# Designs tried in a protein design run: peptides against a protein of PDB entry 6IDX. Part 301

Target 1, 380 residues: chain A of PDB entry 6IDX
Amino acid sequence: KELAKLSADVTFATEFINMDGIIVLTRLVESGTKLLSHYSEMLAFTLTAFLELMDHGIVSWDMVSITFIKQIAGYVSQPMVDVSILQRSLAILESMVLNSQSLYQKIAEEITVGQLISHLQVSNQEIQTYAIALINALFLKAPEDKRQDMANAFAQKHLRSIILNHVIRGNRPIKTEMAHQLYVLQVLTFNLLEERMMTKMDPNDQAQRDIIFELRRIAFDAESDPSNAPGSGTEKRKAMYTKDYKMLGFTNHINPAMDFTQTPPGMLALDNMLYLAKVHQDTYIRIVLENSSREDKHECPFGRSAIELTKMLCEILQVGELPNEGRNDYHPMFFTHDRAFEELFGICIQLLNKTWKEMRATAEDFNKVMQVVREQITRA

## One batch from the design tools (peptide; made by RFdiffusion4, then SolubleMPNN)

Design b2_p27_4_s1 (from b2_p27_4, 10 letters changed)
Fold by OpenDDE base, seed 3:
Structure b2_p27_4_s1 (fold): chain B 380 residues (1-380), chain A 27 residues (1-27)
Amino acid sequence: as target 1 above (380 residues)
Amino acid sequence: SAAEREAQLEAFLKYRSKRIVPRLKAA
């Protein structure tokens, strides 16, 4: 206890480190010897002192043995561990991940997200905070090739639902630090959209063109089997498609693929449109047909609106930006659904269509409508 | 730029690291 207290002092830390004191502490953990009276309390103070000593930055984290990492990971993976040991073990792992890429690699092999999820199901908000903090650290340090896999593990219904039910909907106020961790997790989750946001449509990619054709089919031929995609590309059919793409509100009626070549929002806008068309088909068809039947110049261009709305949502949610220091603003709604961004798009496109009607807007008012919609979204 | 993003990441990681010990002492 006194060692842990004194380890906060840089002068004491320097002298203790010079006496190989950290090596002694690491060996105590590595030994796993439970023979001592008050072992749990002693171990908790040992882990505290170790972390405080390492926080001075005098000793490299890379000095830590694989045996030590396995012992610390073991305390996190054990179903029954003292809360004080668990908390300190999570803190040490977070520190290791943040300070060393080599330690990150070793820890990522020893600890699963599933093990960390178990620590979110507890009534202790501090343990929950340390578990989410470690998840966030692992996510931040993940190489690009593994980031999507980690993201998929985080996007798993299980982590989201547990955070929603045990953290956000807990019978206690969320502390500032937990709110910060939830904010960080949310930002990191939205940053997975960056790739699609920055992906330009290839106008020559037939698979991408088939998605645009599917949007047309769902809107105008909703009862037609997708197998009846009429293979006969007659000139009359091309002219018919140009009319349909105009009614869908694309800027380029001849080649709608060109509307998705601008990044942001690139292909992410097409993903949102396809999600709306497949998951909320009635809403999609209604929006398209209500505007396609109007000859009064008050038609809301769905395609253009969906692209600009996707871009606006990316700007509002700061997609592709790193988490900011000291921010703690998170949206509980994003923990309620697996496809929360696409669901938000579906809500906002209806809001846009409503606002367009209320303003009696024309194509010349497009930017004014978008500004009003931006203000409505940011105030909600 | 990629370099600016890397510098921002490093700064954020340092910020995160500095919060651990104070959080542990407050608990």
Scores: peptide ipSAE 0.430, ipTM 0.917, DockQ to the pose 0.818
Fold by OpenDDE base, seed 2:
Structure b2_p27_4_s1 (fold): chain B 380 residues (1-380), chain A 27 residues (1-27)
Amino acid sequence: as target 1 above (380 residues)
Amino acid sequence: SAAEREAQLEAFLKYRSKRIVPRLKAA
């Protein structure tokens, strides 16, 4: 206890480290000797003192043995561990992950996301905070090749649902630190969209073109009597598609694929459009047909609107940006659905279409409508 | 740039690291 208190002082820490005191503390943990009276209390103070000593940055985290890491990971993995030991163990692991890539690799092998998720299913907000903080640390330190796998593990319905039900919807106020951890996790989750946002459509990729054809099919062929046999000559078919792509509100009526060559939002806009068309088909068809039947120049160009809205949402959500210090603004809605970005797009495209109608907008008013919609989204 | 992003990441990691001990003392 006195050592833990004194370890906060840099002068004491320097002297204690010079006397190999930190090595003694690590050996106490490594020994795993449970035979001591008040072992849990002594261990909690040992771990506190160790963490405080290491926080001075005098000693490299890489001095830590694999045996020590395994003991700390063991305390996190054990179902019946003292809460005080668990908190300090999570804090030590977070520190190790943040301060050393070598320790990150070792810890990522010893600890599963599933084990950390179990610490979210508790009534203790401090434990939950340390667990999310360690998850965020692991995510931040993940190499690019493992980032998607970690993302998939974190994007698992299970983690999202547990955070929603046990953290966000808990019967207690969210503390500032927990709000910050949720913000960080949200930013890291949105950064998974960066790849698609920066992916240009290849106009020659048939699979990508087939998605545009599917958007047309869902909008126009799903309600059309099957009697319009595809037997009209290739030229009539091309002319028909050009008309359909105009009605869909693409800027390039001849080759809509060209509208997705701009990054951002690249292919992410097409993903959103396809999601809307498949998951919210009635909403999609309504939006397209309400605007395609207009001859009064008050038609809302769906394709253009979807692209610019996707870009705007990426800007609002800061997709591709690192988490900022001191921010704690998380959106609970992003924990309510697995495809929360696409669902947000679906809400916002309806808002855009409504706002367009209310403003009696024409194509010349497009930027004004987008600005009004931006203000509406950012105030909600 | 990639270098700016790396520097921002390092700064954020350092910020995160500095929050651990204060959280533990507040608990």
Scores: peptide ipSAE 0.437, ipTM 0.919, DockQ to the pose 0.822
Fold by OpenDDE base, seed 1:
Structure b2_p27_4_s1 (fold): chain B 380 residues (1-380), chain A 27 residues (1-27)
Amino acid sequence: as target 1 above (380 residues)
Amino acid sequence: SAAEREAQLEAFLKYRSKRIVPRLKAA
């Protein structure tokens, strides 16, 4: 008890560390000896003192043994652990993950996001906060090859649903720290879109070209009986496709692939269009056909609009940017769906199409429409 | 009190959590 209190003082910490005091504390944790009266209280103070001593930065986190890590991870994985021990164990793991890549690797082997989910299902918002903070730390320290796995774990309906139901829709007001952790988790999740946002379309990649062709097929061939595709020569098909790509509102009607060579938003715009076309087919077809049937100068160019909207959403959501200190602005909608960015795109493209009609816009008004839509999105 | 120490620890842990972003920007 006194040690935990004194460990906050840098002078005491320096002297205690010089006496190998941290080593003694680590050995106490490693021993796991439950035989002492008040073991739980003693352990809670030991963990507090350890964390406070390590916060002075006098001792490297790399001094921590694998046995210590396993013991701390054990306190997080056990269902019947004292809340005080659990909270300190989560904080120590977070600190280890943040301060050492070597410790991150060891912890990532001992703890899964699935084990941390159980700590989100509790009524204790502090435990929930430290569990999300540890998830965020693991996500932040994950190498690029493992970030997608962490994302997939978040996109697992279970983690998202638990955060939504037990944290966001909980009967308690969300504290500032929880809001910050939810914000951080959203930023980290959106940063996974950066790869696609910065991926240029290869105009020579047939698979990518087939996606553009699929967008055309869904828009224009969905009502055509497949029997009446006349075997008209490859050139007439190319000319027909150029007309269809114009009706889709691509800037490059001859080679729509060129519209996706600009980064941002690169291939992410194509992903959004394909998602809309497959998941919200009726909405997609309606938007395309309503604008393609207009012989007036008031047609909304879907392809161009979708690209610029994707870019705008990336700018608004700060895709590829690191989380900012003190920000706590999270959007609950991003916890409601696994493909929340694409769903947001689907809402915003409908808003854009509506705004275009209301403004009686022409192609010359494109930038004005985008500005109005930006203001509408940022006020919502 | 135990409650004061718990509050101090909560404040400390909260401070550490808030330092995640600054540490990453400083690295």
Scores: peptide ipSAE 0.258, ipTM 0.757, DockQ to the pose 0.075
Fold by OpenDDE base, seed 4:
Order: C-alpha cells, then structure tokens, then sequence
Structure b2_p27_4_s1 (fold): chain B 380 residues (1-380), chain A 27 residues (1-27)
C-alpha cells in the first residue's frame, strides 16, 4: 500500500527502479502465490505500484515478460477475480497495448474481444470503461490487415447491442471518461468507412457497373410490366439507359460510373444508394420517381445529391480522422443499428429531398440546399 | 500526409497513456 502511494513520486520511482524494484514486483505477479493472507489486497497494491512506476517512462514496457502478460490476461479472463484486480489488470493491458507494438501482438493473442464483452455486461461502469478503453486500444494498434477483423467484430450486433443496452441505456449517468471512450469507439468505427470513401469506381469494372444498373432496375423495372422489354437493338437500349440515368439524377448520363471516380466519397456513395434501394425500396423508388417525373427544372438530382450528401456526412462525422483529445461527444443512434451510417444516409436523403422541394430549388441552388441540409443535420 | 497522421496517432496514443493512472486514482 505504501509502495503504491510512493510510486507516484518520480524521485522514489527513480530510486526504486535503480534498485531493480520493478523486477521484484513483476516476479511477485508471475509467481501467482495465492497462499498468502490478504493475497488479493497485496496483488491489487502490487499492480498499482507497477503501473505507477511504469507511467514515469523510466523503464520500457518491452521489459515485460510473456509470463507476466499471461498472468494479467488470466485475471481479465477469470470470472471470479476481485474487481480491484480486474480494474488494474485492464489498465495494465491498456498501457501495454498503447506503449508497445510487441506487447500489443502478444496481448491480441491472449485476449479476445469476446472476453472483453463479458466485462461490458456488468453493472460497474468503471469496469465497463476499462473494457471499452482496452477494446479501443486494441483497435488503434491493430495492423491494417487485422483492422477489418476488428471491424467485423465491432459490426457484430452483439457488441453494439451490449454497449447500447448495458452502457448507454444503463440506469446510471454516463461519466465523462465513459463518454470519451464511446466517442473514441465511434470515431474508430467510422474510420472503417475510409476505405470505401477513398475507393474510386473503375468505369471498366463490370461488377461495379452492374450495381448502377441494379439501381436503374429497382427504380424503373419494378413498376414496369416485364412484357414491354422490346427486343429493340443495342443502340435503343443505350439511349434508353441514358434517359434512365438522367432520371436517376446522375451528372454523367452516358456513363454514371464517372460520378463515382471522385474521392471522397468514391464507392461509399454507391454503397449508400444500393443500401437505400434494397433495404428501403419504397422510399428509394418514391424519391427517384417524384424527381424523374418533373419537367419544371425543380427536379432534385438523386444521384448527384446522394454523392454530395455522402461526402457531407463523411465531413460531419470526420471519417478518416483520428480521435481528438478531450472530446466526449458520441451519438447513441450509431449504436442502435448495425448499418447506422447507411440508415443516417437514408434519413438525410429524405431531408434533402424535402428541403429541395420546400426551397423550390433548381440545379443552380444545389449548393445552397446542401448548406441548409448541413445546418439541419448538425443541429439535430 | 501519412507522416502527419502517424504523428497525430503517436500524440493521441501518448495522451491516452497519460490518462490511465489518473483514471485509476479517481475511481
């Protein structure tokens, strides 16, 4: 206890470290000697002293043995561990992950996100905070090849649902630190969209062109009696498609794929459009047909609007940016759905279409409409 | 740039690391 208190002092820490004191503490943890009276209390103070001593930055985290890591990971994985030991063990793991890529690799092998999820289901907000903080640390330190696996684990309805139900909708007020960890998690989750946001459409990729054709099919062929596909020549079909792509509100009516070559938002805009068309088909068809039937120059170009809205949402949500220090502004709505970004797009595209109509906008007013929509989204 | 992003990441990691011990003492 006194050692843990004194370990906060840099002068004491320096002297204690020079006496190999950290090595003694690590060996004490590694020994796992449960036979001592007050073992749990002694261990909690040992872990506190270790963490405080290491926080001075005098000793490299890379000095930590694999045996020590396994013991600490063991305390996190054991269901009957004292809360005080669990908190300190989670804090040590977070510190190890943040300070050393080598330790990250070792910890990522010993601990799964699934094991950390169990610590989110508890009523103790401090334990929940440490668990989310460790998840966030693992996500931040994940190499690019493993980020998608982490992404898939986060996209798992289970983690999202647990955070929503046990953390956000918990019967306790959310503390500032928990709010910060939820903010960090949200930013890291949005950064998973960065790849698609920065992916240019290849106008020569047939599979990508087939998605644009599917958007056309859903909008126009779902209402058209299949009998009137006249076997008219390839040229009449191309001219018909050009008309359909104009009605869809693409800027390039001949080759809509060219509208998705700009990054941001690249392919992410097409993903949003396809999601809307498949999941909210009636809403999609309504928006497209309401504007495709207009000859009064007050048509809202859906394709252009969807692209610019996707770009705007990426800017508002700071997609591809790192978390900022001291921020704690998280959006609970992003934990309500597994495709929350696409659902937000679906809400915002309806808002855009409504705002366009209310303003009696023309193509010249496009930027003004987008500014009004931006203000509406940011105030909501 | 990639270098600026790496520097920002390092700064953020350092910030997070410095918050762990104070958080533990406040709990």
Amino acid sequence: as target 1 above (380 residues)
Amino acid sequence: SAAEREAQLEAFLKYRSKRIVPRLKAA
Scores: peptide ipSAE 0.439, ipTM 0.920, DockQ to the pose 0.864

Design b2_p27_4_s2 (from b2_p27_4, 18 letters changed)
Fold by OpenDDE base, seed 4:
Structure b2_p27_4_s2 (fold): chain B 380 residues (1-380), chain A 27 residues (1-27)
Amino acid sequence: as target 1 above (380 residues)
Amino acid sequence: MEEKREEELKKFAEYRSKQIVPRLKAA
């Protein structure tokens, strides 16, 4: 107890470290011997002192043994551990992950996100905060090849649902630190969209062109039996498709693929459009047909709007940017759906279409409409 | 670009690391 208090002082820490004091503390943890009266209290103070001493940055985290890591991971994985030990063990793991890539690798082998999820299902918001903080640390330090796996684990209905039900909709007000951790988790998850946001469409890729054709099919052929497309010559078909792509509101009516060559938002805009068309087909068809049937200068170009809206959402959500210090503004909606970005797009495209009508906008007003929509999204 | 991102990542990790002990003491 006294050691834990004194370990906060840099002068004491320096002297204690020079006396190999950290080595003694690590060996105490490694021994795992429950033979002492008040072992749990002693261990909690030992872990506190260790963490405070290491926080001075005098000793490298790489000095930590595999045995120590396994012992700390053991405290996190045990169902009946003292809350004080669990909290400090999570904090130590977070510190190890953040400070050492080599320790990250070792910890990632010993601890699964599934084990950390169990600590989110508790009523103790502090434990929940430490668990999310460790998840965020693991996510932050994950190599590129593993980031998608962690994100898929987050997109797994289970983690999202647990955070939503036990943290966000919990019986306790969310503290500032928890809000920050939720913000960090959200940002790190949205950063997975960066790849698609920066992927240019290849106009020569037939599979990507088939997606655009599918958007046309869903909008215009949904009632037409595919059997009755008359064998009209390839040129008439191309001319028909050009008309359809104009009605879809693409800028390039001849080759809509060219509209997706700009990054951002690249292919992410096409992903959003396809999601809307498949998952919210009635909404998609309505938006397209309401604007395609207008011969007045007040048509809202869906294709162009979808692209620019996707770009705007990426800007608002800061896709590809690291989390900012001190921010705690998370969106609860992100935890309500596994495809939260695409669902947000689907809400925002309806808002855009509504705002366009209300403003009686023309193509010249496009940027003004987008500005109004941006203000509406950022105030919500 | 990658080097800048790695540096920013390192700075953010260092910032987060420095928040752990204060958080533990506030609890």
Scores: peptide ipSAE 0.485, ipTM 0.932, DockQ to the pose 0.808
Fold by OpenDDE base, seed 3:
Structure b2_p27_4_s2 (fold): chain B 380 residues (1-380), chain A 27 residues (1-27)
Amino acid sequence: as target 1 above (380 residues)
Amino acid sequence: MEEKREEELKKFAEYRSKQIVPRLKAA
């Protein structure tokens, strides 16, 4: 207890470390000797002192043994562990993950997100916060190849559901730290969209052009089989498609693929449009046909609007950026749906279409409408 | 670009690491 208190002082920490004191603490944990009277209390103070000593940055985290990691991971995975030991163990694991890539690799082998989910199902918000903080650390330090796998895993789907039900919809106010951790988790998850956001459409790729053609088909010919690939369409057929692409509100009516060559939002805008068209088909058709039937200058250009809205959402959600310190703003919808970004797009495109009508906007008012929509989204 | 991102990631990780002990003491 006294050691844990004194370990906060840098002068004491320096002298204690010079006396190999930290090695003694690590060996106490590694031994796992439950035979001592007051073992739980002693262990809690040992873990506190260890973490405080390591926080001074005098000793490298890479000095930590695999046996130590296994013991700490064991305290997190054991049922009925003392809450004080669990908190400190989660904090130590978070510290190890953040400070050392080599320790991250070892910890990622010893601890699963599934094990951490059990600590989210408790009534203690502090334990929940420590568990999410560790998940965020693991997500932050994960190699790019593993990040997508982590997000797509059944464990992550379950994680989102558990966070929604036990944290967000809990019968208690969300503390600032928990809100920050939820924000961080959101940002890290939306950063997985960066690849698609930075992917330019290839106007020569027929498969990508077929997606745009599918958008046209769903809007204007929903009963037609997709198997009618736009073969060598006669000049008349090309002219018909040009009209359809104008009604869809693309900027380039002749070659809509050119509208997706801008990055951001690149192919991510097309993904959102296709998701809306397939998952919310009635909403998509309504938006397109309501604007395409207008012979007045008040048509809302869906294609252009979808692209610029996708870009705006990427900016608002900071896609490709690191989480900002002190921010705690998160969207609860992120935890409600697997495809939360596309669902958010679907809500926001309806808001945009509504706002366009309310403003009686023309194509000249486009930027003004987008600014109003931005303010509406950021205040919601 | 990648090197800059890695440096920013490292700085962010370092910042987050420094928040752990204060959080533990506030609990």
Scores: peptide ipSAE 0.488, ipTM 0.932, DockQ to the pose 0.783
Fold by OpenDDE base, seed 5:
Structure b2_p27_4_s2 (fold): chain B 380 residues (1-380), chain A 27 residues (1-27)
Amino acid sequence: as target 1 above (380 residues)
Amino acid sequence: MEEKREEELKKFAEYRSKQIVPRLKAA
């Protein structure tokens, strides 16, 4: 107890470290010996002192043994651990992950996100905060190849649903630190869209062109039996598709793939359009057909609008940017759906189409409509 | 660009690391 209090002082910490005091504390944890009266209280003070001493940055985190990591991970995995020990163990693991890539690798082998989910299903918001903080640390330190796996684990309906139901919709107000952790988790999740946002479409890739053709098919061929594709010559077919791509509101009516060569938003805009067309087919068809039947120059160009809206959403959500230290603003909506970005796009494209009609916009008003839509999205 | 991002990531990790002990003392 006194050691934990004194460990906050840098002068004491320096002297204690020079006396190999940290080594003694690590050995106490490694021994796992429950032989002492009030073991749980002593262990909680030992873990506090260890963390405070290490926070001075005098000793490298790489000095920590695999046995120590396994003991700390063991406290996190035990269902009947004291809350004080659990809290400090989560804090130590977070510190290890943040301060050492070598320790991150070892901890990522010993602890799964699935094991941390149990600590989110509690009424104690502090334990929930420490669990999310450790998830965020693991996500932050994950190599690029493992980030997608962590994302998939997060996108797995289970973690997101638990955060929504037990944290966000919990019976207690969200504290500032929890709000910050939820914000960090949101930003790290959106950063997974960066790859698609920065991927240029290859206009010569047939598989990517087939996606654009599928958008056309869903919009215009929904009632036409594929058998009635008239055997009209290749030129008449190309001319028909050019007309359809114009009605879809692509800038390049001859080769719509060229509209997706700009990054941002690159292929992410095509992903959003395809998601809307497949998951919200009635909404997609309605938006396209309402504008394709207009001859009054007040048609909303869906393809161009979808691309620029995707870019705008990436800017608003700061896709590819690191979390800011002072921000605590998270969107509960992003915890309601696994494809939350695409769902947001589907809401915002309807808002854009409505705003375009209300403004009686033409192609010349495009930037003005986008500015109004930006203000509407950022005020919501 | 990657090197700059890695340095920014490191700084953010360092910042988050320094928040742990204050959070533990406030609880």
Scores: peptide ipSAE 0.490, ipTM 0.933, DockQ to the pose 0.827
Fold by OpenDDE base, seed 2:
Structure b2_p27_4_s2 (fold): chain B 380 residues (1-380), chain A 27 residues (1-27)
Amino acid sequence: as target 1 above (380 residues)
Amino acid sequence: MEEKREEELKKFAEYRSKQIVPRLKAA
């Protein structure tokens, strides 16, 4: 106990380190010896002193043995561990992950996000915070190839559902640190959209063209009696498609693929449109047909609006940006659905369409409508 | 761009690391 208090002092820490004190503490943990009276209290103080000593940055984290890592990981993965030991073990693992890529690799082999989920299901918000903090550390330090796996683990309905039900919807106020951890987790999750946001459509890719054609089909052929399949002429088909792409509100009516060559939002806008068209088909068809039947210059260009809205949402959500140290604002909605970004898009495109009508907007008012919609989204 | 992002990531990791001990003492 005194050692843990004294370990906060840099002068004492330096002297203690020079006396091989850290080595003694690490060996105590490595031994796993439960034979001592008050073992849990002694271990809790040992782990505290170790963490405080290491926090001075005098000793490299890379000095830590694999046996020590396995013991600490063991305290996190074992059932019925003392809360004080668990908290310190989670904190040590977080510190190891954040301070050393070598230790990250070793810890990522010993601990899974699945094992940390059990620590989210407890009534102790501090334990929940340490567990999310370690998940965030693992996610932050994951190499690009493994980030998608971590993301998939977060995209696992289970982790999001547990965070939503046990953390966000808990019967207690969310503390500032927990709010920050939830924010960090949200930002790291949204950064997975960056690849799609920065992917340009290839106008020569037939599979991508087929998606645009599917948007047309869903909007116009789903209500058309199969009897009016327009006749055989390839030129009449091209001219008809140009009309349909105009009615869809694409900027390039001849080749809508060109509208998706701008990054951001690139292919992410097409993903959002396709999601809306498939998952919320009635809403999609209503928005498209309501605007396609107008000849009064008050048509809301769906295609253009969807692209610019996707870009705006990426800006609002700071897609591709690192977490800010001072932010604690998280969106509970992003924990409620697997495709929360696409669902947000679906809500916001309806808001945009409504706002366009209320403003009696024309194509000249487009930027003004987008500004009003931005203000509405950011105030919600 | 990648190097800058890696440096920013490192700074954020260092910041988060410095918050661990204070958080533990406040609990």
Scores: peptide ipSAE 0.479, ipTM 0.930, DockQ to the pose 0.831

